# Peptides against a protein of PDB entry 9IZ0, part 68

Target 1, 345 residues: chain A of PDB entry 9IZ0
Amino acid sequence: ITCLGSNGHTYKQLVKGGNDDLRQDAVMEQVFEQVNGFLRSYRKTSQRNLSMRTYKVIPLALKTGVIEWVQDTIPLGEYLDSAHKVYHPKEWSLSTCRKLIAEKQMEDLETRLKVYDLVCRHYRPVFRHFFLESYADPVQWFTTQTNYARSTAVASVLGHVLGLGDRHGQNILIDKTSGEVIHIDLGIAFEQGKKLPVPECVPFRLTRDVVDGMGITGVEGVFRRCMEFTLETLRREEDSLLSVLEVLRYDPLFSWLISPLRRMKKQKMQLENFNQPESGNITTDASRDPKIQRNNVSGESEAERAILKVRQKLSSTLSVEASVGELIRIAQDPSYLALMFCGWS

## One batch from the design tools (peptide; aimed at target 1 D166 H168 P197 F341)

Design b2_p25_2_s1 (made by RFdiffusion4, then SolubleMPNN; from b2_p25_2, 12 letters changed)
Fold by OpenDDE base, seed 3:
Structure b2_p25_2_s1 (fold): chain B 345 residues (1-345), chain A 25 residues (1-25)
Amino acid sequence: as target 1 above (345 residues)
Amino acid sequence: EEEKEKKKKELEELLEELEKKREEL
């Protein structure tokens, strides 16, 4: 839909009708707007213009909403598939890599690590080429690569703290003008991704291609420092952040539980990513499996558990540097990346 | 292409050093 604003500007809007609850996305965007307030108020983050890129989500009903169409963006996974075919035309296809990982999904960690390493050797990083292609001017190239590293750092800290799962290459947009990342499909928050058939193992996406976009310093430049300043800001504003989350605890519209429909949709996408020919009609009649009803964890108990986990992640028990160092280590650990659907890019 | 990428890396290192110096001020 195209809307004319009262200011005379024309806005493109995506109307999403269907089974997707946009209220979770809208709530997470509101949390990011509050966090962006904290980042603007703190000297170390404000002087660097650190922010989580947001998009407008207006929920109209339980299953209907309007999403801002983010112009001049591309999904990271779409760029990487296209660029890999250009820069490495003799390497394996993304489908071949997915197939090999899938064929070994039931094997031990040692076997899965060997297959992951083999895939990595036959599917090399290319994301640095996004910046090299898009920006002819060296100052613009450096500025956009810096903006990418900064925005990825903010998104990585927030992704960890708020437990954002399912951060695959289709849920991360790249802004072609600024180089900044935009996270979409925020319907898995507060570690609900750990309840998927394939659990979220990493705190955020820090794959080889995500790092290749950071330039020569990789994670040890702008990225690490911006993660540290972001985490320092969130620790300082812990009570303010927890107060925002407590308001959501009492919001009757917010679901602290993954909806059965969203769980089934994510499970289906996980199975499709493995090219499993389980043409098992998962008849939508799983509404009758009495085993799904036995985790009557009250939404209140899940909200309390979520807030407690956020508090634990903001703990000052470790320094900011030690905490960020551990997060970066875990996010790049082959033992976790080898368990993902696409941990190699 | 390779020489352009090398010059871009040298510029990246220099600008990252300048950013660090700016952040220390």
Scores: peptide ipSAE 0.018, ipTM 0.433, DockQ to the pose 0.013
OpenDDE base, seeds 1, 2, 4, 5: peptide ipSAE 0.017, 0.010, 0.000, 0.015; ipTM 0.418, 0.359, 0.351, 0.425

Design b2_p25_2_s2 (made by RFdiffusion4, then SolubleMPNN; from b2_p25_2, 16 letters changed; failed a check: too like the target's own chain)
Amino acid sequence: EEEKKKKLEALKELEERLKKKRESL

Design b2_p25_2_s3 (made by RFdiffusion4, then SolubleMPNN; from b2_p25_2, 14 letters changed)
Fold by OpenDDE base, seed 2:
Structure b2_p25_2_s3 (fold): chain B 345 residues (1-345), chain A 25 residues (1-25)
Amino acid sequence: as target 1 above (345 residues)
Amino acid sequence: EKEKEEKRKALEELEKELEKRRESL
């Protein structure tokens, strides 16, 4: 849909008609706007214009909404698949890598590590080329790469603290103008990614291509420092952030748990990404309201557990530097990445 | 003070949006 704003500007909007509950995304975007308020209030984050990139989500009905169209964006995974074909045409395809990881999913850690290493040797990082291709001016190149590292740092801290899941390359957009990351499909939060058929074992996405986009300093430059400043700000605003999450505890539309239907849908998408898309119009006549067997684990008890986990992640028991150092280490650890659906890129 | 008041207003706005959603159910 194209809307004429009261300012005379024309805005393109995506009307998403489908089985995706945009209310979860809208609520997470509201949490990000509150966090952006905190980041603007603190000198260390404000001086760097640190923010989570947001987009407007207006839920219209249980399964329908309007999403702001983020212009000049590309999914990270779409760019990487195209760039790997250009820069490394003799390497393995993304489909070959995915298939090999899936075929070994039930094997021991040692076998999975060997497969992960093999895939890594046949699918090398290319994301640095995004900045080299897009920005001929050295100042624009440096600025955009810096914006990418900053934006990724904020998203990594927030993603860890809020337990954002399903952070695959199609759920991370790159702004071609600013180099900033935009996270979409926010309906897996509060560590519910650990309940997926392939459990999430990393705190955020910090794969080899995500690091390659940071340039020659990798994680040890702008990224680490911006993670530290972001975590320091969130620790100072712990009570404010927890108060926002307590309001969500009483939202009857907010789900602290991944629905069985959403889990099955993500499982099918994980399985179908291994088989070629046969264009089968599966008209799933899902007119049967799945009786939400709210198993009597009160939604309140799961909200309380989620809030307690957020509080634990904001704990000052370790320094900001030590906490960020450990998060970066775990997010890059092959022993965790080899267990992931797509940990190599 | 102003920043606390902006945070309070943003929280009250969020609460009002959530209340409207509760009343619509």
Scores: peptide ipSAE 0.040, ipTM 0.437, DockQ to the pose 0.015
OpenDDE base, seeds 1, 3, 4, 5: peptide ipSAE 0.016, 0.016, 0.017, 0.014; ipTM 0.537, 0.483, 0.473, 0.444

Design b2_p25_2_s4 (made by RFdiffusion4, then SolubleMPNN; from b2_p25_2, 13 letters changed)
Fold by OpenDDE base, seed 1:
Structure b2_p25_2_s4 (fold): chain B 345 residues (1-345), chain A 25 residues (1-25)
Amino acid sequence: as target 1 above (345 residues)
Amino acid sequence: EKEKEEKKKKLEELMKKLEEKRKEL
């Protein structure tokens, strides 16, 4: 829909109807706004304009809401598929790579690593070209690539701390003006991505293309330093962040668990994306309820466990540098990336 | 006890701010 604002500007809005609970997205955006307050309050983060990009989510009902249409954006996965066809026309298609990884999903780690390495050799990174194509001026190129590395660093720390899942290339938008990342579909949080049919084993998305967008220095430049400053800020504001999460513990509308229906929908989408070319309209008729045993874990016990896990991730037992170093190592480890649905790009 | 009461007040203020923001959305 298009709405005319009281300021005379027209705003495009996405009306989402379906089984996706937009209340989860709205709550996560509120948490990001509070974190952006912390990032503005500290000199090291404020001087770099570090923020998580947010968008407005208005839940209208249990299964309906309005999402702000983020103008001048492209999904990372859409850009990468298009750019890969242009820059590497002799390499394998994304569909071929997905198929080979899927065929080995039930095999041992050694076999999965061999297939992952084979896919990586036939599907090379291209995301550097986004900045080279979009910005003819060297100052604009450098500024936007720097903004990308900064934005990705903030999103990586927050994604780890809050246990944000389902971080595939369609759930990460790139702002074509600023180079910043915008994370969408936030309804898999607090490590519930580990409960997916393909468990998420990385703390955040740091695939070869995500790194390629950082330029020649990769993770060792702006990205690492901005992760360190972001984690330092979150450790200082631990009590404030935990207090925000404790409010959510008492919100009867917030679900700390992935719904069985959402888990099954993601399972079907994973299976269907193996068998069909990307036509982005899956109307899932949700009329078959399998009696998945509700593990009788009280929502309160899962909230407490989630908050304890956030506290553990903010622990000062390791230095900021050591903690960030380990996160970057794990996020790039082939032994974890080979286990993912799309760990090569 | 004092630290629990300060944490409780800070929680109540944060609840109020989140509820105000939830009404502005």
Scores: peptide ipSAE 0.019, ipTM 0.396, DockQ to the pose 0.016
OpenDDE base, seeds 2, 3, 4, 5: peptide ipSAE 0.000, 0.005, 0.008, 0.008; ipTM 0.318, 0.341, 0.382, 0.390

Design b2_p25_3 (made by RFdiffusion4)
Pose (drawn by RFdiffusion4):
Structure b2_p25_3 (pose): chain A 304 residues (1-257, 299-345), chain P 25 residues (1-25)
Amino acid sequence: ITCLGSNGHTYKQLVKGGNDDLRQDAVMEQVFEQVNGFLRSYRKTSQRNLSMRTYKVIPLALKTGVIEWVQDTIPLGEYLDSAHKVYHPKEWSLSTCRKLIAEKQMEDLETRLKVYDLVCRHYRPVFRHFFLESYADPVQWFTTQTNYARSTAVASVLGHVLGLGDRHGQNILIDKTSGEVIHIDLGIAFEQGKKLPVPECVPFRLTRDVVDGMGITGVEGVFRRCMEFTLETLRREEDSLLSVLEVLRYDPLFSWLGESEAERAILKVRQKLSSTLSVEASVGELIRIAQDPSYLALMFCGWS
Amino acid sequence: DEEEEREVWIEQYEEELEEKEEELS
């Protein structure tokens, strides 16, 4: 539902009747806003203008809340389905990949990796072409590319820290003229998903297409640097963060999918921010564990 | 039983993804 504005600008409101965890999304957005404040009150984490982008959430009811449909965007999942066909029509479709992996579900590890390798060989990455031929001449394109890389890196690090759940393309919105990513429908949090009926391996969203969209350079450069600066900044302001997560713990609103998984979750948050390992080594291991095909094969259908 | 539960979960999960695509469309 799109309404005008007194200043003359239209605002789009996405109302959902489905039982999306909009309250959890709201409190997560509050944490994200406070993180943006942390990144604001520092030299390195603000020269890059890095921020985990937040979309305003106004949940009138958990089942029937209303959120701000962000200014003109094309979701990642709804995108690169048309781009896949237009750019690579010869290669296989999503139908061959999907249920072919469906045949992979009951198979062993080697079979799963083999079929995944085959399908991934068939379907070359295509998201790299969104930033080309869409935004503008090169300066704006590069600004948008670095904005996407920064925003996705920060969102990914934060999601790994807070154990964010679903990370399909259907839950990622790319801005357009700016390039900052907006993660949507973050109902599953605090390590809720891996432990699904169907298990996962990847800690944060990192497919081949996503790393292809970061530019010619994969996730080694601006992405890694932004991730590591985010990790160090989050560690430096760790006390305030755990204070925020604690106040989340003691209220019965945040979903942690007497004693609760929230305690162990924040302990794992502390471990993830623990200074025992160098931050650079932590970012390196995170990139490796999110990029390796062995982990990616077991994730789920698609996710090329 | 565990396999059947996974299958039901996958089917419902795929439907949820399709509903998300419809909502975003």

Design b2_p25_3_s1 (made by RFdiffusion4, then SolubleMPNN; from b2_p25_3, 13 letters changed)
Fold by OpenDDE base, seed 3:
Structure b2_p25_3_s1 (fold): chain B 345 residues (1-345), chain A 25 residues (1-25)
Amino acid sequence: as target 1 above (345 residues)
Amino acid sequence: SELEERRKFLEEYEKKLEEKRKLLR
């Protein structure tokens, strides 16, 4: 739909109906707007125009709402699949890579690392080509690649601190005008992604293609420095950020737990990504898993745990440089990437 | 060139997105 605002501007809106709880997304977008306030107030981040790209979410009912249509964007995973077929037509298909990783998912770490390395050798990074394809002017090319590295750095720090999970290539949009990243489907926050059947083990997505988009310096250029300035800002504003999260502790509309429906949808999507045949009566009755019943920790206890974990991640015990260095190391570690559904791209 | 074909692909993708946006009006 297209709406005319009271300001005379026309806004494109997506009306979303179904089983998706948009309240979680709306809350996370509000947290990002507050963080963007902190980034604008701090000299080191404001001078670089560091921000988390946001989109408007208006929840209308329990499972329905209006979402801003993010214009001029493409999903990262859609771009990468298309570009890989063009630039590396003799390499393996994405389906072949997924199959090989899935066939070894129950094997030891050494075997999984060997398969991950094999997949990486037959599926090379291509995301550098996004900037070369999209921007003919060298100044625009450099500016947009810089904006990409900056926005990815902000999103990576926030993703770690707020425990954003399930950051696959369909949940990351690329703005074709600015080169900035936009994170969507934010309903897995505060490390709830660790409770998925395949737990998220990286602090943020820093795969080979995510790094390839940063250009010749990779993570050691604009990206690392912008992560450091972002983390320095969040440490400075720790009390302000925690106060924002404490309001959510008392919000009856915010769920500190993954809804059973969202868990089932994510589990199904994880299984579909591997083309695994439905091997037998895995009773889709996720309501009957006795392990799920024991982890009915009160939503209050999960909220408290989440806030404590945010505080712990903002600790000044390590320098900003040491903390960022460790996060970058873990996010690129093959021992974690080999455990992911798509850690090679 | 392969680069020019990919630019055309991105432009066509934008056009298809804009057409889908018009159908949702």
Scores: peptide ipSAE 0.021, ipTM 0.412, DockQ to the pose 0.027
OpenDDE base, seeds 1, 2, 4, 5: peptide ipSAE 0.005, 0.000, 0.000, 0.006; ipTM 0.305, 0.218, 0.326, 0.289; seed 5 fails the geometry check

Design b2_p25_3_s2 (made by RFdiffusion4, then SolubleMPNN; from b2_p25_3, 13 letters changed)
Fold by OpenDDE base, seed 4:
Parts: structure tokens; C-alpha cells; sequence
Structure b2_p25_3_s2 (fold): chain B 345 residues (1-345), chain A 25 residues (1-25)
């Protein structure tokens, strides 16, 4: 929809109708705005203009809302699929890679690592080309690549601390003007991604293509240092951040748990991404609701556990450098990436 | 006097370059 603002400007907006509760997105965007306040308050983060890119979410009802249409953006996964076909036309398709990983999903780690390595050899990184294609001026190229590494660092720390899940290439937008990342579909938070049919095992998305976009220094340049400065800021503001999350504990509209409907929708999307449409009417008889033991853990007890887990992630037991180093290591570890839905790109 | 002004100007340029290098780091 295009809306005319009271200022006479036209704004494109996405009306999302569906089963997804945009209230979770709106709440997470509010948390990001508070964190952006903290990042502006500290010299090391403010001098670098470190922020989580936000977008306006206006929930209109339980399942409908208006999302700001982020202009001049592309989904990371859409760019990568298109660029991979251009730069590596003799390599495997994304669908072939997905199929091979899926076929081995129930196998042991050794078998899954072998298939992941095989897929990686047949699907090489291309994301560096985004910056080379989009920015002919060397200053713009360098600035946008730096902005990408900075924004990815902030999003990686926040994504880890808040336990953001479902960070696939369609839920990460690239701003074509700034090079910044914009994370969308924020409804899987507080480690609820571990409850997906394919559990999330990495703290944030740091796949080969995400690293390829950082340029020649990869993770050891701007990215690592901006993660360190971001984590240092969040540790200093621990009590402030926890106080913001405590307000959400009492929000009757905020769900600390992934809804069964959202889990089923993600399961279907995962299955549909694995099944080419062979025309077999698999009437999945929806009647076998597996009795997921609703451990009647009060929503309050889930909020308390989530807040405790955030506090644990902000612990000063390890240095900022050691903590960031371990996060980067885990996020790039093939033993975790091989277990993911799409860990190769 | 001019040599000291040049030295101070070079030190300020080096400081601004290092501040920019730190911003790029």
C-alpha cells in the first residue's frame, strides 16, 4: 500500500495479513531502539554510528499489521541466489544443496559434515560481489562495506544476547544505499529457535557469504572490533537492558514462547523448501497433534528463564575479546553449520 | 617558529589520521 503522509510525502507500506503476530516484531523493534540509545551513549559505539537498523511495525490486530516497506533493500538470500547463478553457473543450485542437506538430516554428525563440505565445494561464496557491483566509487565501496560489517556486528551481538532465531537469508535485508543489514521477522526470540524442527545451533548467522561481504579481512577486521564494542556497551547497560525486558514480562501481548502455529508454519516452509512439488497428494492428516507436553510452565517462568539467559550472556566472567572470539568461532564452526537448514551460504 | 607550527600541524594531522584509522578499525 502507498500511504500519503500528512507531510505530503508518499510512503510505501507492506500490509502483512497472515498468521504471524506482528506484536512480537514491534516489541523487538522497541528493544532495538532502547539498545540504539545505549550505543549512542558510549564513545566507542557512537563514534562508529553503531546501531541496529530498525523498521516501523504497526500491529493493527492479532495477525495483521502494517510494516514499513524498507525502500531500496534486497533480501540477502535473493541476492545470493541470483549472484551465485551469475558468478558460478556451473555449481549446484540452491535447491540441489537444500535437498542433499535434507536427505542427511537424520544421519550422524560425521555424515552431515561430509555432505556440508560437499555442498560448500559446489556452492562458493559470492556476497563480496554485492559491494563490487553496487558501488563504483572506491569511497562509497569502502564506506558501504564498512557499514555492512558494522551493522552485521551489532545485529550478531544483539541476535545472540536476545536469542533471535530464524535468521535465514530472506529475513535479512541489505540496504542497497548504506550497505547495512536489516533484520526482519523477529517473532522467534529468546532461544525459541532451538525449538524449531531443525534446531538453531549458532548464536547468529555468520555463514561463508556473510563473511565474504566483509571483504579481505573477513571477521578479523571491522566486524570483530564492532562486536567487541557492542558487547562492551551491552555489558555496561546490563541493568538497563534487563529492566526493559522485565517490562515485557508483564506485557500480556508478548509471547516468550514460539506458538505451535508458527512452529507448524516453519515446519511446512522447511518441508516445502525440501520437497520439489512432486504432485503426490500427501494429505498430512492434521489430526495427530503430537501431545507436546505443555509443561504448564507459567509464561512468567519462561520470561524469568529468558531474562536469566540474557544476564548469563552479558556476564563479565570472560573478557569482551574472549567472549566475541568464542561467539565468532561457534558461529563459523562446521559442526554447527552442518546441522542448520542453510549453513553453507 | 614556522618549524614548530609545521611540527604541530603534522602532529594534528597524524592525530586526525589515527582517529580516522581507529574509526576504520
Amino acid sequence: as target 1 above (345 residues)
Amino acid sequence: EEEEKRKKYLEELEKRLEEKRELLR
Scores: peptide ipSAE 0.033, ipTM 0.433, DockQ to the pose 0.008
OpenDDE base, seeds 1, 2, 3, 5: peptide ipSAE 0.039, 0.028, 0.020, 0.000; ipTM 0.466, 0.474, 0.515, 0.310; seed 1 fails the geometry check

Design b2_p25_3_s3 (made by RFdiffusion4, then SolubleMPNN; from b2_p25_3, 13 letters changed; failed a check: too like the target's own chain)
Amino acid sequence: EELEERLKYLEEREKEEEEKRKLLS

Design b2_p25_3_s4 (made by RFdiffusion4, then SolubleMPNN; from b2_p25_3, 16 letters changed)
Fold by OpenDDE base, seed 1:
Structure b2_p25_3_s4 (fold): chain B 345 residues (1-345), chain A 25 residues (1-25)
Amino acid sequence: as target 1 above (345 residues)
Amino acid sequence: EKLKEILEYLEKREEELERKRELWR
């Protein structure tokens, strides 16, 4: 839909209908706006213009709403698949890599590491080319790569602290104008990604292509420093952040748990990405509601557990540098990446 | 190589600009 704003500008908007919980996205965007307030108030983060890139979400009904169409963006995964075919036309396809990882999903860690290493050798990073292709001017190139590293650092800290899940390449947009990352589909938060059919084992997405986009310094440049400043700001504003999350504890429409339906939909999408669409009308008669005993763990008890985990992640038991160093190490660890749906790019 | 030198120069210049902004605030 295209809407005419009161300012005379036309805005493209995406109407989502269906089972997508746009209210969770809207709430997470509100949390990001509050965090952006903290980042603007703190000198070290304000000087670097550190922010989580947000988009407008207007929930219209329980499962329907309007999302701002972010202009001049591309999904990271779409760019990487296209660029990999251009720069490495003799390497394996994304579908081949996915198939090999899936075929070994039930195997031991040693076997999964061997397959991950094999896939990595046949699917090399290309994301540096996004910046090299898009900007002929060296100053624009550097500025956009720096903006990418900064934006990725903020998103990585926030993604860890809030336990954002489902951070695959289709849920991360790249702004072609600024180089900033825009995280979308925020309905898997507070470590609910660990309850997916393929559990998320990394604190945030820091795959080889995500690192390749940071340029020659990789994680040891702007990215590490901006993660440290972001975490330092969030530790300073811990009480303010927890107070924002406590307001969500009393929102009866906020789901602290991944819905069984969303889990099944993500499982099906993971399986369909492995099978070419055989047009077989498998009418899966979804009429057998397994009486999943709603263990009435009160939504309040799950909110309390989520807030406690946020507090634990903001703990000053380790230095900011030590905490960031551990997060970067874990996020790049092949033993975790080999367990992911797409840990190689 | 030349791109690496330009990068290292731009990173240094950004760090100097940040340090100057830190001294002026």
Scores: peptide ipSAE 0.025, ipTM 0.451, DockQ to the pose 0.013
OpenDDE base, seeds 2, 3, 4, 5: peptide ipSAE 0.022, 0.019, 0.025, 0.016; ipTM 0.461, 0.446, 0.456, 0.362; seed 3 fails the geometry check

Design b2_p25_4 (made by RFdiffusion4)
Pose (drawn by RFdiffusion4):
Structure b2_p25_4 (pose): chain A 304 residues (1-257, 299-345), chain P 25 residues (1-25)
Amino acid sequence: ITCLGSNGHTYKQLVKGGNDDLRQDAVMEQVFEQVNGFLRSYRKTSQRNLSMRTYKVIPLALKTGVIEWVQDTIPLGEYLDSAHKVYHPKEWSLSTCRKLIAEKQMEDLETRLKVYDLVCRHYRPVFRHFFLESYADPVQWFTTQTNYARSTAVASVLGHVLGLGDRHGQNILIDKTSGEVIHIDLGIAFEQGKKLPVPECVPFRLTRDVVDGMGITGVEGVFRRCMEFTLETLRREEDSLLSVLEVLRYDPLFSWLGESEAERAILKVRQKLSSTLSVEASVGELIRIAQDPSYLALMFCGWS
Amino acid sequence: SEEEKEEEFLKAYAEKYEEEQEAKP
């Protein structure tokens, strides 16, 4: 539902009747805003202008809340389905990949990796072409690319820290003229998903297409640097963060999918921010564990 | 037989899970 504005600007409101965890999304957005404040009150984490982008959430009811449909965007999942066909029509479709992996579900590890390798060899990455031929001449393109890299890196590090759940393309919106990513529908949090009926391996969203969209350079450069600056900044302001997560713990609103998984979740948050390992080594291990095909094969259908 | 029923359940669940992910706006 799109309404005009007194200043003359239209605002789009996405109202949902489905039982999306909009309250959890709201409190997560509050945490994200406070994180943006942390990144604001620091030299390195603000020269890059890095921020975990937040979309305003106004949940009138958990089942029937209303959120701000962000200014003109194309969701990642709804995108690069058309781009996959247009750019690579010869290669296999999503239908061959999907249920072919469906045949992979009951197979062993080697079979799963083999079929995944085959399908991934068939379907070359295509998202790299969104930032080309869409935005503008090169300066704006590069600014958009670095904005995407930074925003996705910060969102990913924060999601790994807070154990964010679903990370399909259907839950990612790319801005367009700016390039900052907006994660949507973050209902599953505090390590909720890996432990699904169907298990996962990847801690944060990192497919081949996503790393192809970061530019010619994969996730080694601006992405890693932004991630590691985010990790160090989050560690430096750790006390305030755990304070925020504690106040989340003691209220019965946040979903942590007497004693609760929230305690163990924040302990894991502390471990993830623990200074025992160097931050650079932590970022390296995170990139490796999110990029390796062995982990990616077991994730789920698609996710090429 | 119990194993086969578990495999069928996992397949059906995976299909419904995929459809749920696709139905997301």

Design b2_p25_4_s1 (made by RFdiffusion4, then SolubleMPNN; from b2_p25_4, 15 letters changed)
Fold by OpenDDE base, seed 3:
Structure b2_p25_4_s1 (fold): chain B 345 residues (1-345), chain A 25 residues (1-25)
Amino acid sequence: as target 1 above (345 residues)
Amino acid sequence: AEEEEEKKKLLEELEKLLKEIESKV
């Protein structure tokens, strides 16, 4: 829909209806606005304009809301699929890569690593071409690539600290004007993604294409330094951040548990993406998953546990540099990437 | 030696699966 604002400007809005609970997304966007306040307060982050890109989410009811239309964006996964066909037309299709990873999903880690390596050889990174194609001016090219690395660094730290899951190529938008990343579908927070049928093992998405977009320095430049400054800021504002999360602990509208509908939708999406035929008797008897029977943990106990994990991730036990170094290592580790639905791009 | 031979067999199986996928597209 197009809305006329009180300021005389027209705004495009997406009305989302049906079965999508937007309350989780709206709350996470509010947390990001508070974090953006912290990033603006500190010289090291403010001088670099470090921020999590946000979008307006207005939940109107339990399953309906208005989302800000993010103009001039493309899903990362859509760009990568298109660009890969252009730059590597003789390499494997995305569907072929997905099928191989899926067919060997139940194999041992060694087999899965061999499959992942093979897929990586036949599906090369292309995301650097986004910047080369879109920006003919060298200053714009450098600026947008820098903005990409900066925004990815902020999103990576926040993704780790807040336990944001489901960070796949369809849930990451690229702003075609600024080069910044915009994370959407924030309904999986506080490590709830680890409870999915295919658990998320990485702290944030740092696949080969995500790195290829950072240019010749890869992670060893703007990205690493911006992660360090972001984590330094969050450690300084630990009590402020935890106070924001404690307000959410008592918010009756915030669910510390994944919505059963979102869980079913993500489970179905994982199964469909793995091209597993509906082989019969996976009785959707959600009652028999022993991981669901553990949901007698009160929402309060899950909230307390989630906040405790955030505090642990903000611990000063390791230096900022050591902590960021370890996060980057884990996020790029083939032993984790080979276990993902799409860890190769 | 055995690990390299298993790696080679797995590669051959995967390349075969790929040709079968590519033939269906």
Scores: peptide ipSAE 0.021, ipTM 0.499, DockQ to the pose 0.040
OpenDDE base, seeds 1, 2, 4, 5: peptide ipSAE 0.019, 0.000, 0.020, 0.018; ipTM 0.451, 0.218, 0.493, 0.416

